# Peptides against a protein of PDB entry 7Q4I, part 36

Target 1, 281 residues: chain A of PDB entry 7Q4I
Amino acid sequence: HENSTIAERLYSEVRVLCWIMTNPSNHQKKARHVKRTWGKRCNKLIFMSSAKDDELDAVALPVGEGRNNLWGKTKEAYKYIYEHHINDADWFLKADDDTYTIVENMRYMLYPYSPETPVYFGCKFKPYVKQGYMSGGAGYVLSREAVRRFVVEALPNPKLCKSDNSGAEDVEIGKCLQNVNVLAGDSRDSNGRGRFFPFVPEHHLIPSHTDKKFWYWQYIFYKTDEGLDCCSDNAISFHYVSPNQMYVLDYLIYHLRPYGIINTPDALPNKLAVGELMPEI

## One batch from the design tools (peptide; made by RFdiffusion4, then SolubleMPNN)

Design b1_p11_4_s3 (from b1_p11_4, 6 letters changed)
Fold by OpenDDE base, seed 5:
Structure b1_p11_4_s3 (fold): chain B 281 residues (1-281), chain A 11 residues (1-11)
Amino acid sequence: as target 1 above (281 residues)
Amino acid sequence: SEYEKALLEAS
């Protein structure tokens, strides 16, 4: 009964490699549940770890484990992607092993952009980086050109990119990308609603869920509100999603339907030229 | 940021 013709078209035209940040202790606890749910909708799925796991498709990066090595792992992950997979996709998503992603919605957002445009998308934060940076937990997606610039131009130069493996990985990659003129894109929909979220849906949908003094409200680059208007109907990601909730979300998004309601997708926008961005809202 | 999240989790 389902017509997936447009989704199938975008699967072929907007190829996404998803790499998942994980560690050996989470291969069975978390990562395998990504593989069994939303990760199967990526064109390529790779788990970046410190130990190899052939069942999971996990890669052993030359890094230590622990939260203090996340930046080091991110650098090695993108080096690995550039060396082995740069032509396997057009876009390269970083996600955590507790991030849930609606890949079809990401393809829809990315469709007009050229992968040769130096751009990346996610939940944009305003501190530390002039153009902003993308929240690590919400996941962020780089164009092929952005990956090239990061690995080839930024990483080898300590003046452009931090050589130490310590620090907040999302801030550090944001600094590096800015220094090689990779643009921090606007991921909001045509109504100005966000698509990448650093928390679970409940935290964004329920008004007054958090105190207005919560750091998040000072960090968001674009003004956003709580409630039903918080989130795009084409939202892309949520963070802090438990393994069980990944299966719940898969059921709710891909199986559960209100009988008699037909969703007709909007027409695809025109493709942009290389270097061109969508107008800001 | 990941740093801020880490601080919140540690508190």
Scores: peptide ipSAE 0.024, ipTM 0.690, DockQ to the pose 0.285
Fold by OpenDDE base, seed 2:
Structure b1_p11_4_s3 (fold): chain B 281 residues (1-281), chain A 11 residues (1-11)
Amino acid sequence: as target 1 above (281 residues)
Amino acid sequence: SEYEKALLEAS
């Protein structure tokens, strides 16, 4: 018997369209489980594929499959969204079919921002793009204005956006977005803890004797800790989540409760003006 | 992403 009044308010005020990167071979294996778990909490959920699937609500984009076509699929996905769904949401999340997202926490992070602010959020990486780019696997969310700029201003211009379909999807969109002055936002909470994660919770929560040479430490834009302080209490996403783990996470996050512990949510922050960002931490 | 997987494989 939970009070979801604030969550319901945010569901209405911070509308999120989630598009899932998938392929026909993963419709049943992975994508279906997204739809049955966290994807149901999006205001709109679309699966972007190379084949139509009416049961899944999958769209057949005019792209090939394979690792070298992910950038092409992302471009076509956002073109499709802009043409058909740009007014269906305020924010547009890209996630993989093995990404798990706590959509309520994303709405909380996004609440103060105007969807007309050219901004996007995710797990920020520092290489290749001056302002940084967002990890593809952790998922990244564009404002409506960011989508507009990407599709209308960046994509048609080969000088601003790579015309070929090859390349790292997340890097390439990051380049394009930077070139049209879409800001790479800071998704960290008020304590400086991350919200978007490119790995499973275990990888972040458990202090590993991970070699400092591990690529992640070189790529992460902001300093991050391992252990219990790694992650915001309002963490948004994790990557490499198996289909089974999605159901586990759904249970743990939305059903399992320690009896007698009541969580009181923090007050919502003030809304920002168009173009304003939260102050640096 | 496939990019991240490639990075993991290379690490």
Scores: peptide ipSAE 0.026, ipTM 0.713, DockQ to the pose 0.280
Fold by OpenDDE base, seed 1:
Structure b1_p11_4_s3 (fold): chain B 281 residues (1-281), chain A 11 residues (1-11)
Amino acid sequence: as target 1 above (281 residues)
Amino acid sequence: SEYEKALLEAS
């Protein structure tokens, strides 16, 4: 028996639309498993593809497939969301079809922020964009105002946002958002631990799993350690999660319990004013 | 990013 009263409150007060980047070849192989696991905890779940799939709730965007079209697909996805779904949620999460997300932990992070604040969150990287940008694989979440600014102010202006569909999707949206004064937020918890992760849990939790020369250590915006101190107790996302591992994570997080241990949640923080951010730590 | 994915696939 669980008490989900706080989670239910946050489900109502911090509404999240999740859109999943996928393609027709992955509808059955990957996307379906997102829908059957963590995706069911979003307020709205949409799969963005090049082909329609009514069983999956996939939208056919007017883009080609392939890595060189990911930026094009992201632009069209947010245009579609703005046109059809901008009032269906307060926050708009992009994830890949191999990203696993603990939506309740994301709602907890977002709770103090106004959706009218131009901000977005994720795993912040430092190259190419002055304020940083959010890793595409870890997933990133835009406020409603951030989506509005992206679609209405940035996309129509080639000087603010790249008109071509080529380039690194996460870098390009990061440039566009910076150019319309959408702030790259700090997603770390009060202990300075990360919440969005561009790899599987094992790669972050195990010390010395990667070489110190691994590109990730040069890209990460905030200094982080390996091991158990790498990750927040309220971690939000992991990437490169196989379909089988999604079901394992769903079981471990939502079903498996150590008998006699009760987790008492911290009190919710005070809400911030429009335009106000939590202090960086 | 596409660059990140390419690096991971090449590693």
Scores: peptide ipSAE 0.028, ipTM 0.724, DockQ to the pose 0.351; fails the geometry check
Fold by OpenDDE base, seed 4:
Formats: structure tokens, sequence, C-alpha cells
Structure b1_p11_4_s3 (fold): chain B 281 residues (1-281), chain A 11 residues (1-11)
């Protein structure tokens, strides 16, 4: 009795390759649960690791493990994608192995944009990068053109992109992307509500969960509130989602229904020209 | 940032 016609259309028209940042110690503990939940809704799903895992479809990137190598892994991941998969999708999502993503909502956000537009989306932070950068934990999605510019134009040039593997991964890619004129898009919905979230739903939905001195409030690019107005009805991602919570979210989002309530999707917006962005709120 | 993330994960 479910009608998925629009979702199926967007699955075809807005192709998403999801790459998951993981490591060998998390293949079974975390990554496989991504594969068994939201990752199955990507057009292509790849786990980027330091070791190959045929069951998981994990790629062994030529990088070391540890938090200090996340930037190196991101660079190698996108190089791998560009070399092997650049035509397999229109959009390329980075997520962590504890990020949960509602891929249909991401496709809805991305629908008006050309994949040839140099743009990327996520939870935009304001420090360090003039146009902002996208929070690593919330996940961020690059257009095909953004990936091309990152790999072909930015990475080979030490003046544009940090050659060392150290540094905050999300900040460093943000700097690189800015330097090749990849735009940091606005992922908020028409009501100004966020879609990408660097924490679990509880942390955003519950008012006063954190004090106003919490670093997050100084980092967010766009002003946001806590409570029900924090989050779009078409929210895309949450971070720090445990393996068990991934299955809970899958159940709540895709299975559990309040009887007698039927949702009608909003009309799709008009498609934008190459290089055009939606007006900022 | 990844630094702040690391702090949160360590807490």
Amino acid sequence: as target 1 above (281 residues)
Amino acid sequence: SEYEKALLEAS
C-alpha cells in the first residue's frame, strides 16, 4: 500500500554514491550496520578503509589508521572514487560509520541542482573557511563537478590543498574546495531548518540539551534553534548514531506508521541551470 | 571540526 513512485524517480535521476569512512576494527562493529540499514538506499555504497573486506565491500586505501589520518583517507577516498566511480553517480556523499542518512531526503534537496555545478552540501560551519565548510560527522555531499575539481585541480596543488595528511578532515577539504571555487551550499529547507546534523536527533530536538557556550553554537554557519523547529521534516543526516539506533531509525522512518495519517509530498522545485544555486534564506 | 568531534567522542 506504499506509493514510492517519486522516490523511485529520484533514485534514478539523483544518483548518489555513498562512501563510508571506516576502519578494519569497525567493519563488523559499525560499518556492516550501515550496509544493512540506510546504506542500502544509496545507488552505490563503498566502505573506505585500510583493509579490504569482500563481505562489506570495503576498499583498502593506501593510508594509515587513526584520527590523524582522516584527512589522508578522505583524499584517497575521493581519488579512488574519481578513478573508478565518477560516472556511477551524480552526487558523492561522505559519511561516517556512525552517521545515519535518509537518502531520499538528500535526493529531494539535491534534485534542483546540476551535478555539473561545483557545489557541496552538509552542516555548514563558519570558522576557518570564509564560505564555510561542512561538518565531517554530519556527512557532506559533493556534486560530480566538485569531486572532479577536488581531485584534478585541488589535490595536485599544495597551494590549494594541504598535501600533509594531518589536520581536521572537514576543515581541510573545505579549504581545498573553496580554493577551486566549489561552493558551500545551503542545505536548509524552505523554512530555514537544517537537514544535516552533527549529533543524534535527541541533542537537536530537546531544548537546552546543551548550554549556549557549547562550541557548536559558535560553529554553526546559519542560526538554528533547538526543539521541533531545529530540524527539517526532510532531515538528511544525524551523527553519533549507534549500530542499534540505526535499526531503530530504520524502523521508525520506514516501517512504523501512525494509522490514518497520509503524507503528501511537496512538489519538486524547478531545476536550476549549471552553476545556479537556490536563493539563500 | 574533527578536533571537536574527537573531544566529544572522548567524553
Scores: peptide ipSAE 0.024, ipTM 0.695, DockQ to the pose 0.314; fails the geometry check

Design b1_p11_4_s4 (from b1_p11_4, 8 letters changed)
Fold by OpenDDE base, seed 3:
Structure b1_p11_4_s4 (fold): chain B 281 residues (1-281), chain A 11 residues (1-11)
Amino acid sequence: as target 1 above (281 residues)
Amino acid sequence: SEYEEALLKAS
């Protein structure tokens, strides 16, 4: 028997539309398992594909498949959201069909922010974009105002947003968002620990003997450590999560409990004014 | 994602 009162409150006050990047070949293999696990905790869940699937609730976007079409799919996805769903949520999460998200932790992070603040969050990378951009695989979440600016102000202007469909999806949206003054927020917790992760928990929690020249260490915007101090107690996302691991994570996070240990949630912070961000750490 | 996989292969 659990108490979910505060989670239910945040479900109502911090509405999240999750759109999942997928393709027809992954509808059954991957996307279906998102729908059966963490995706059910979104206020609205949409799968963005190139083919319609009524069982999955997949939308057929007018784009091709493959690496060179991810940017095109992202543009069309947000256009679709703006046209049909902009008022259905306050925040709009992009995730891959192998991203796992703890939606309650995301709502907790987003709670103080106004959805009318032009901001987005994720795992911030430092190259290519001055303010940084959010890793595509870790998932990133835009405020309603950020979506509006992206679709209405950035996309129609080739000087602000790349018109063709090629390029790194996460970099390109990062450039577009910067050009319309959407702020790349800091998603770290009060202890400076990350919340959005571009790899599985194991890769972050277990100290790696990998080369310092591994691209991730060159790309990460904020200094981060490996091991037990790598990750927030309120972590939001992990990437490269297999379908089977999604069910395992659902069990571990929402069902398995150590007997006699009761978690007490921290108090909610004060809400910020429109345009205001949390202080830098 | 396809992009991240490409980066992993390039590293």
Scores: peptide ipSAE 0.027, ipTM 0.720, DockQ to the pose 0.266
Fold by OpenDDE base, seed 5:
Structure b1_p11_4_s4 (fold): chain B 281 residues (1-281), chain A 11 residues (1-11)
Amino acid sequence: as target 1 above (281 residues)
Amino acid sequence: SEYEEALLKAS
């Protein structure tokens, strides 16, 4: 009964490689549940770890484990992607092993953009980086050109990119990308609603869930509100999603339907030229 | 995940 013609078209035209940040202790507890849910909708799915796991498709990067090595792991992950997979996709998503992603909605957002445009998307934060940076937990997606610039131009130059493996990985990659003129894109929909979220849906949908003094409200680059207007109908990601909730979300998003309601998708926008961005809202 | 958690603890 389902018509997936447009989704199938975008699957072929907007190819996404998803790499998942994980560690050996989380292969069975978390990562495998990503693989069994939303990760199966990526064109390519790779788990970046410190140990190889052929059942999971996990890669052993030459890094240590622990919070202090996340930046090091991110650098090695993108080096690995550039060396082995740069032509396997057009866009390259980083996500955590507790991030849930609606890949079809990401393809819809990315459709007008050229993968040769140096741009990346996610939940944009305003501190530390002039143009902003993308929240690590919400996941962020780089164009093929952005990956090239990061690996080839930024990483080899200590003046452009931090050589030490310590620090907040999302801030550090944001600094590096800015230094090679990769643009921090606007991921909001046409109504100005966000698509990438650093928390679970409940935290964004329920008004007054958090105090207004909560750091998030000082960090968000674009003004946003809580409640039903918090989130795009085409939202892309949520963070802190438990393994069980991934299966719940898969059921709710892809199976559960209100009988008699037909959702007709909007027409695809025109494609942009290389280097062109959508107008800011 | 680790970054947001760290920020939560610092706030």
Scores: peptide ipSAE 0.025, ipTM 0.708, DockQ to the pose 0.252
Fold by OpenDDE base, seed 4:
Structure b1_p11_4_s4 (fold): chain B 281 residues (1-281), chain A 11 residues (1-11)
Amino acid sequence: as target 1 above (281 residues)
Amino acid sequence: SEYEEALLKAS
């Protein structure tokens, strides 16, 4: 009794490759649960690790593990994608192995954009990068052109992109992308509500969960509120989602239904020209 | 990310 016609259309027209940041110790603990839940809704799913895992479809990147190597892993991941998979998708999502993503909502957000537009989306933070950068934990999605510019133009140039593997991964890619004129897009919905979230739903939905001195309020690029108005009805991602909560979210989002309530999707917006962005709110 | 987690712990 479910009608997925529009979702199926977007699956075909807005192809998403999802790469998951993981490590060998998390293959079984976390990554496999991504594969068994939201990751199955990607057009292509790859786990980027330091060790190969044929069951998981994990790639062994030539990097070390630990927080100080996340930037190195990100660079190698996108190099790998560019070399092997650049034509397998239109959009390229980075997510952590504890990020949950509603891929259909991401396709909806991305639909109007050309993958040849140098743009990327996520939870935009304002420090360090003039145009902003996207939170690593919330996940961020690059257009095909953004990946090309990152790998071909930015990475080979130490003046544009940090050659060392140290540093905050999300900040460093943000700097690199800005330096090659990849635009930091606005992922908010038409009501100005966010779609990518660096924390679990509870932390965003519950008012006064954190005080206003919490770093997040100083980092967010766009002003946001807590409570029900915090989050788009078409929210895309949440972070710090435990393996168990991934299955809970899958059940709540894709299975549990209030009887007698039928949702009608909004009309798709017009497609934008190459290089064109939606007006900012 | 580990970076964001570190920031959370520092808050």
Scores: peptide ipSAE 0.028, ipTM 0.725, DockQ to the pose 0.275
Fold by OpenDDE base, seed 2:
Structure b1_p11_4_s4 (fold): chain B 281 residues (1-281), chain A 11 residues (1-11)
Amino acid sequence: as target 1 above (281 residues)
Amino acid sequence: SEYEEALLKAS
């Protein structure tokens, strides 16, 4: 018997459209499990594919499949969203079909921001893009204004946005967004802990004797720790989550409770004006 | 993402 009053408020005030990157071969294998777990907590959930699937609510985008088409699919996905769904939400999350997202925590992070602020959030990486870009796998969320700028201002201009469908999807959108002055936000909590993660919880929580040469440490924009301090108590996403793990996470996060421990949520921060960001940590 | 997977394979 939980009190979800604040979560319900945020569900209404911070509307999130989630679009899932998938393909026809993964509709049943992966995407279906997103729909049955965390995806049901989005205000709107759309699966972006190359084939229509009415059972899944999948959209057939005019793109090919394969690694070299992910950028093309992202462009078409956001074009589709802008054309059909731009007013259905305030924030627009891209996630993979093996990304798990705690949508309530994302709403909490986004609450103070205006959707008219040109900003996007995710796991920020530092290479290739001056302000950084957001990891594709961890998922990234654009404000409504960011989507508008991307689709209306960036995509039509080959000088601002790559016209070819090749390239790293997350890097390319990051370049485009930077070129139209969409800000790469800081997703970290007040303690400086990350919220969007490009790997499974185990990879972040368990101090691995990971070689400092591991690419992740070179790519991460902000300093991060391993272990229990790796992750915000309000973490938003994890990547490489298997279908089975999605159900496990759903159980652990939303059902399993230690008896007698009551969590009191922090007060909501003040809302920011249009164009304002949270202060640096 | 497939990009991240490629990076993992390269590491």
Scores: peptide ipSAE 0.026, ipTM 0.713, DockQ to the pose 0.277

Design b1_p11_5_s1 (from b1_p11_5, 6 letters changed)
Fold by OpenDDE base, seed 2:
Structure b1_p11_5_s1 (fold): chain B 281 residues (1-281), chain A 11 residues (1-11)
Amino acid sequence: as target 1 above (281 residues)
Amino acid sequence: YVPPSKIKPPP
């Protein structure tokens, strides 16, 4: 028996719309498993595809399929969200159909922020965008104001946002968001540990899993460690999570408990004013 | 599992 009172409060106060990047070939193979695991903890869950699927709640966006169309799909997804769902949530998470997200931990991170603050969070990378950009695979979350600025101010202006559908999706949205003064937030916890991860837990938790020359260490905006200290106790996301691993993670995080260990959550921080950020760590 | 060698950055 668990006390979920704080989680229930955050579910109500920090409303999250999750949109999942998918394609018709992955509706059954991947996206369905998101819906059956972590996606059920979103306030709203939408699958953005090129084909409609009423069983999945998939939307057919007017885009082609393939990696070269991901930016086009992201633009159309946020246009769709703005038109139909901008008031359904306070925060808008993009995730892939192989991203796993602990939505409660995301709500905890987002709690102090106003959704009217032009900010977004994720695994911050340093190349291509001066303030950084958020890794597409780790998932990234926009405030309501960030979505508004992206769709209304950035997308219509070719000088602010790439008009064609080519390019790296996460880099291109990062450029657009910077150009409309949406801040690339710091997702790290109070100990400086990351919350959004572009790889599976094993990749981060096991020291020397990658060479020091691995591109990730050059791309990461904030210094991070490998091993048990790699990751926040309130980690939010992992990428390259197989459908089977989603069920494993769901079990481990929400069901498996060491008997006799009681976790007491930290007190919620004070809410920030509109435009205020948590201090950098 | 995706080996690190198969995990590529954006171009």
Scores: peptide ipSAE 0.056, ipTM 0.791, DockQ to the pose 0.148
Fold by OpenDDE base, seed 1:
Structure b1_p11_5_s1 (fold): chain B 281 residues (1-281), chain A 11 residues (1-11)
Amino acid sequence: as target 1 above (281 residues)
Amino acid sequence: YVPPSKIKPPP
């Protein structure tokens, strides 16, 4: 009873490879539930791990486990993608195994951009990187050209990109991408509402849920508020989503409908030229 | 559910 014609068009025109950061202990506990929910809406879905799992489609990267190896895993994941999958998609999403993503909303945001534009999107943070960097937990998406520049130009040069595997992976990739002129895009909608979120919906939607001294308010690049105005009607991602909550979100977003309410999508924007960005608001 | 007090800030 649904008309998915525009979503099907965007599925073909805005191809997304999703890679999921996971580990062998989370293959069954978390990653499997990504595969059974939002991950099935990616054009390609790959789980990046330290062990192979053919049932999950997990790749064994040559890295150790633990938080101190996340940067190493991110570098090896993008090297693997560039070598094997660079032509399988136009855009390349990193997400965690507890990130939930509405892929159709991401395709809508990305539609005007050329994949040959050196740009990436996510929840932008302001510390450590002059142009900002994208929160690792909220997930971030690179254009095909951004992946090429990262792997071919940044990674081989220790002056442009950290050669060791230590550090915060999201900060380190942000530094590397800045050093090869990959732009940190604005993922906000036309009303200035965010689309990528580093926490569960409840933490963003409920006013005064956090103290104003909470680190997030010092890290966020763009001024934001709590409550219903926190989040775009076309929100893309949330983090710290449990396996059970993934199925709840999948039901609420794709199955549950208020009877008699029809959502009419806005017209698609005009496509931008290569190297052109939407103006920041 | 992960309460805000348990969310580790970036370094």
Scores: peptide ipSAE 0.059, ipTM 0.811, DockQ to the pose 0.146
Fold by OpenDDE base, seed 5:
Order: structure tokens, then sequence, then C-alpha cells
Structure b1_p11_5_s1 (fold): chain B 281 residues (1-281), chain A 11 residues (1-11)
């Protein structure tokens, strides 16, 4: 027996379009496994590619393939979303084809916010962008208003947004969003624990898994620790998740239960006004 | 699983 009443409510009230960054060589190897696991819990799921695939629901964007075209693909993906899907959801998640997302936990984080608030969330990094930017691999989620501002106000203006297709896509979108006053939100839980993660759970959960000189510790916007306190009980995303590990995570999160332990969810917070943010911790 | 040595550094 499972009671999903609150999750069903949030599915209807906090609508999420997930777009997956992929390429034709990864349709069968990676992307289809997203579709068969966590992607089925999005309100809308679209794969952004350079080739159409009707079985996958992949869109052929007018971009070349390769790591040097990721920024171009991100711009075209959001243009496509704005043109065809801006009213299909309230929030718009970018993820990679090796990102795993617990969509219910994302809906819980987003619940108090208005989709008309110009805000986006993810794993916040501090370099290059004054307010910070969200790590591309951890995935990042834009409000409907943030998408509108990005596509309508930022992209057409070379002074606000990089016109060429080169560069780090996560940094470049972060610059563009800052230039149109889209706020880089705080995705941490009430205990100050992170929710979006640019690595697999093992890298965050195991103390001293990485050297203290590892770039990540210099890039994180908010101080975080390793070990069990690294991660929210309501964590949202992990990166570098293999196709097989997606099925393992689906089993562990949605099926495996410790007998006799009942998890009672916290009450939903009050909704915020348009333009209002939760206080930073 | 991706070991730390294979994680691409940011720009």
Amino acid sequence: as target 1 above (281 residues)
Amino acid sequence: YVPPSKIKPPP
C-alpha cells in the first residue's frame, strides 16, 4: 500500500517540462533509459537532439553535434520550448542523458514559488557570474518567466547574451539570465543541505572521496560537507549516472522499503507572492 | 560510476 495523494497534488500544481540534452549516438545507449525511469515522472518529456526520433520523442534542433555546440543546442532548445511548450508547464528542467532526477523532490522545492517569478535553481557555482550560475551536469530548472526573459529579452541581444555557439553552456546561460534579472535561487533544504548534485551519490556521501584541492570545493557557492550531511533527504538530482544505475535508483527510491518505517511528509509551506523568494540559509 | 579523474573540470 502506498499513499501518493500529496505527490499527485504536486504533479498537477507544479507542472514540470523536462528537456534532455542528447545526441543521435546516445538515443539508444542513454536517452531511452531516462525515458524508462525518472523521465516518466515529468509532466512533459522532450529529448533535444540533432536528429528526430519518434520512438524517443526526440526533436531535431538546427545545431551541429559535439561538446563545442552545447551552448548552441541550449539556446535552440529553449527557443523550441518557448515556441511550442511555454504553456505546457510551470517549470522547465534541463538535464543531461546521464542525469538522474527525483521529480517529486523538485516539485516540493518549487511549490512555494510562482512560475511568474524570474528565478532558476540548480547546483550553484560562484565563478564567472556575480550571482552565481547553475552547474549544467546537475541539471537546472527555470520558471516560465525565466524562459520568457531568456528567449525574448536575452537571446536577441548580443550585449546581453553570447551570439556564437561556443563556450560552456551553463556559464553562458548563467550570464544571460543575470543580464535579464533572472535570480539564481537557493536550492538548499531547511537544514542547509544541497539538492542538486553534479556527481553520483557516492562522490558526495563518502568522506574524503575527493582531494580537498578538487575544483568542486572552490566552485560551490554554498559551503557543503561530505558524508551523510552532504545531501538533503529530499535530494533532486545526481550526474554521471549510468543507464544501469538509473534502474537501480528507481528500485531503491520507489520500491525498496524498510519494513515498519513510515515516512510522514512535512507540511507544504505557504506560497510566495510573485517576485518573492525563500530566505537564504 | 565515473572516477574523479574523469570528471571534466569547469572552464
Scores: peptide ipSAE 0.065, ipTM 0.816, DockQ to the pose 0.146
Fold by OpenDDE base, seed 3:
Structure b1_p11_5_s1 (fold): chain B 281 residues (1-281), chain A 11 residues (1-11)
Amino acid sequence: as target 1 above (281 residues)
Amino acid sequence: YVPPSKIKPPP
């Protein structure tokens, strides 16, 4: 027996639409496994593709495939969400078809924030964008107001948002969001530990897994460590998670329990006013 | 699993 009362409350109070970046070649290979694992814990789950798939619930966006079209797909995905789904959720998560997300931990992080606050969260990187931008692979979550500003204010203005479909999608959305005063939030926990991760748990948990010259250490906005102190106890996402690893993570997180150990959740923080952020650490 | 050698930086 498990007690999910607080998780059920947060499911109702912190509604999350998850959209998954995918393509037709990955519908069966990757995206289906997202749907069968962590994606089922979203309030709404949509797969954004170039082809419709009724078994997957995939949307055919009017974009080409390939890495050079990811920005185009991101723009069309958020346009689609704004037109059809803006009231179906409070928060709007972008993830890749090889991103794993603990949605309950994301709801916990988002709980104090108003969805009318122009803010977004993820793994913050420091280059290219003054306030930083969120890593595309780690996934990033926009408030409802952030989506509105992106689609209504930024996208129609070539001075605020890149009109072509080329470029790094995460950098380009980061520029657009900054230009409409959507704040790049701090997703770290109260101990300063990260919650969104652009790699698999193994790469973060094992000290010296990467060289000190590895680009990640130059890109990360907040100083972080490797090892067990790398990651929040309430971590939200990991990237480069294989389909098989998604099922392993689902088992480890939601099913496997050490007998005689009972986790007690921390108290929920106070809700913030519209426009208010948690203090930076 | 993605080997470190396959992890590419953002452009």
Scores: peptide ipSAE 0.054, ipTM 0.795, DockQ to the pose 0.145

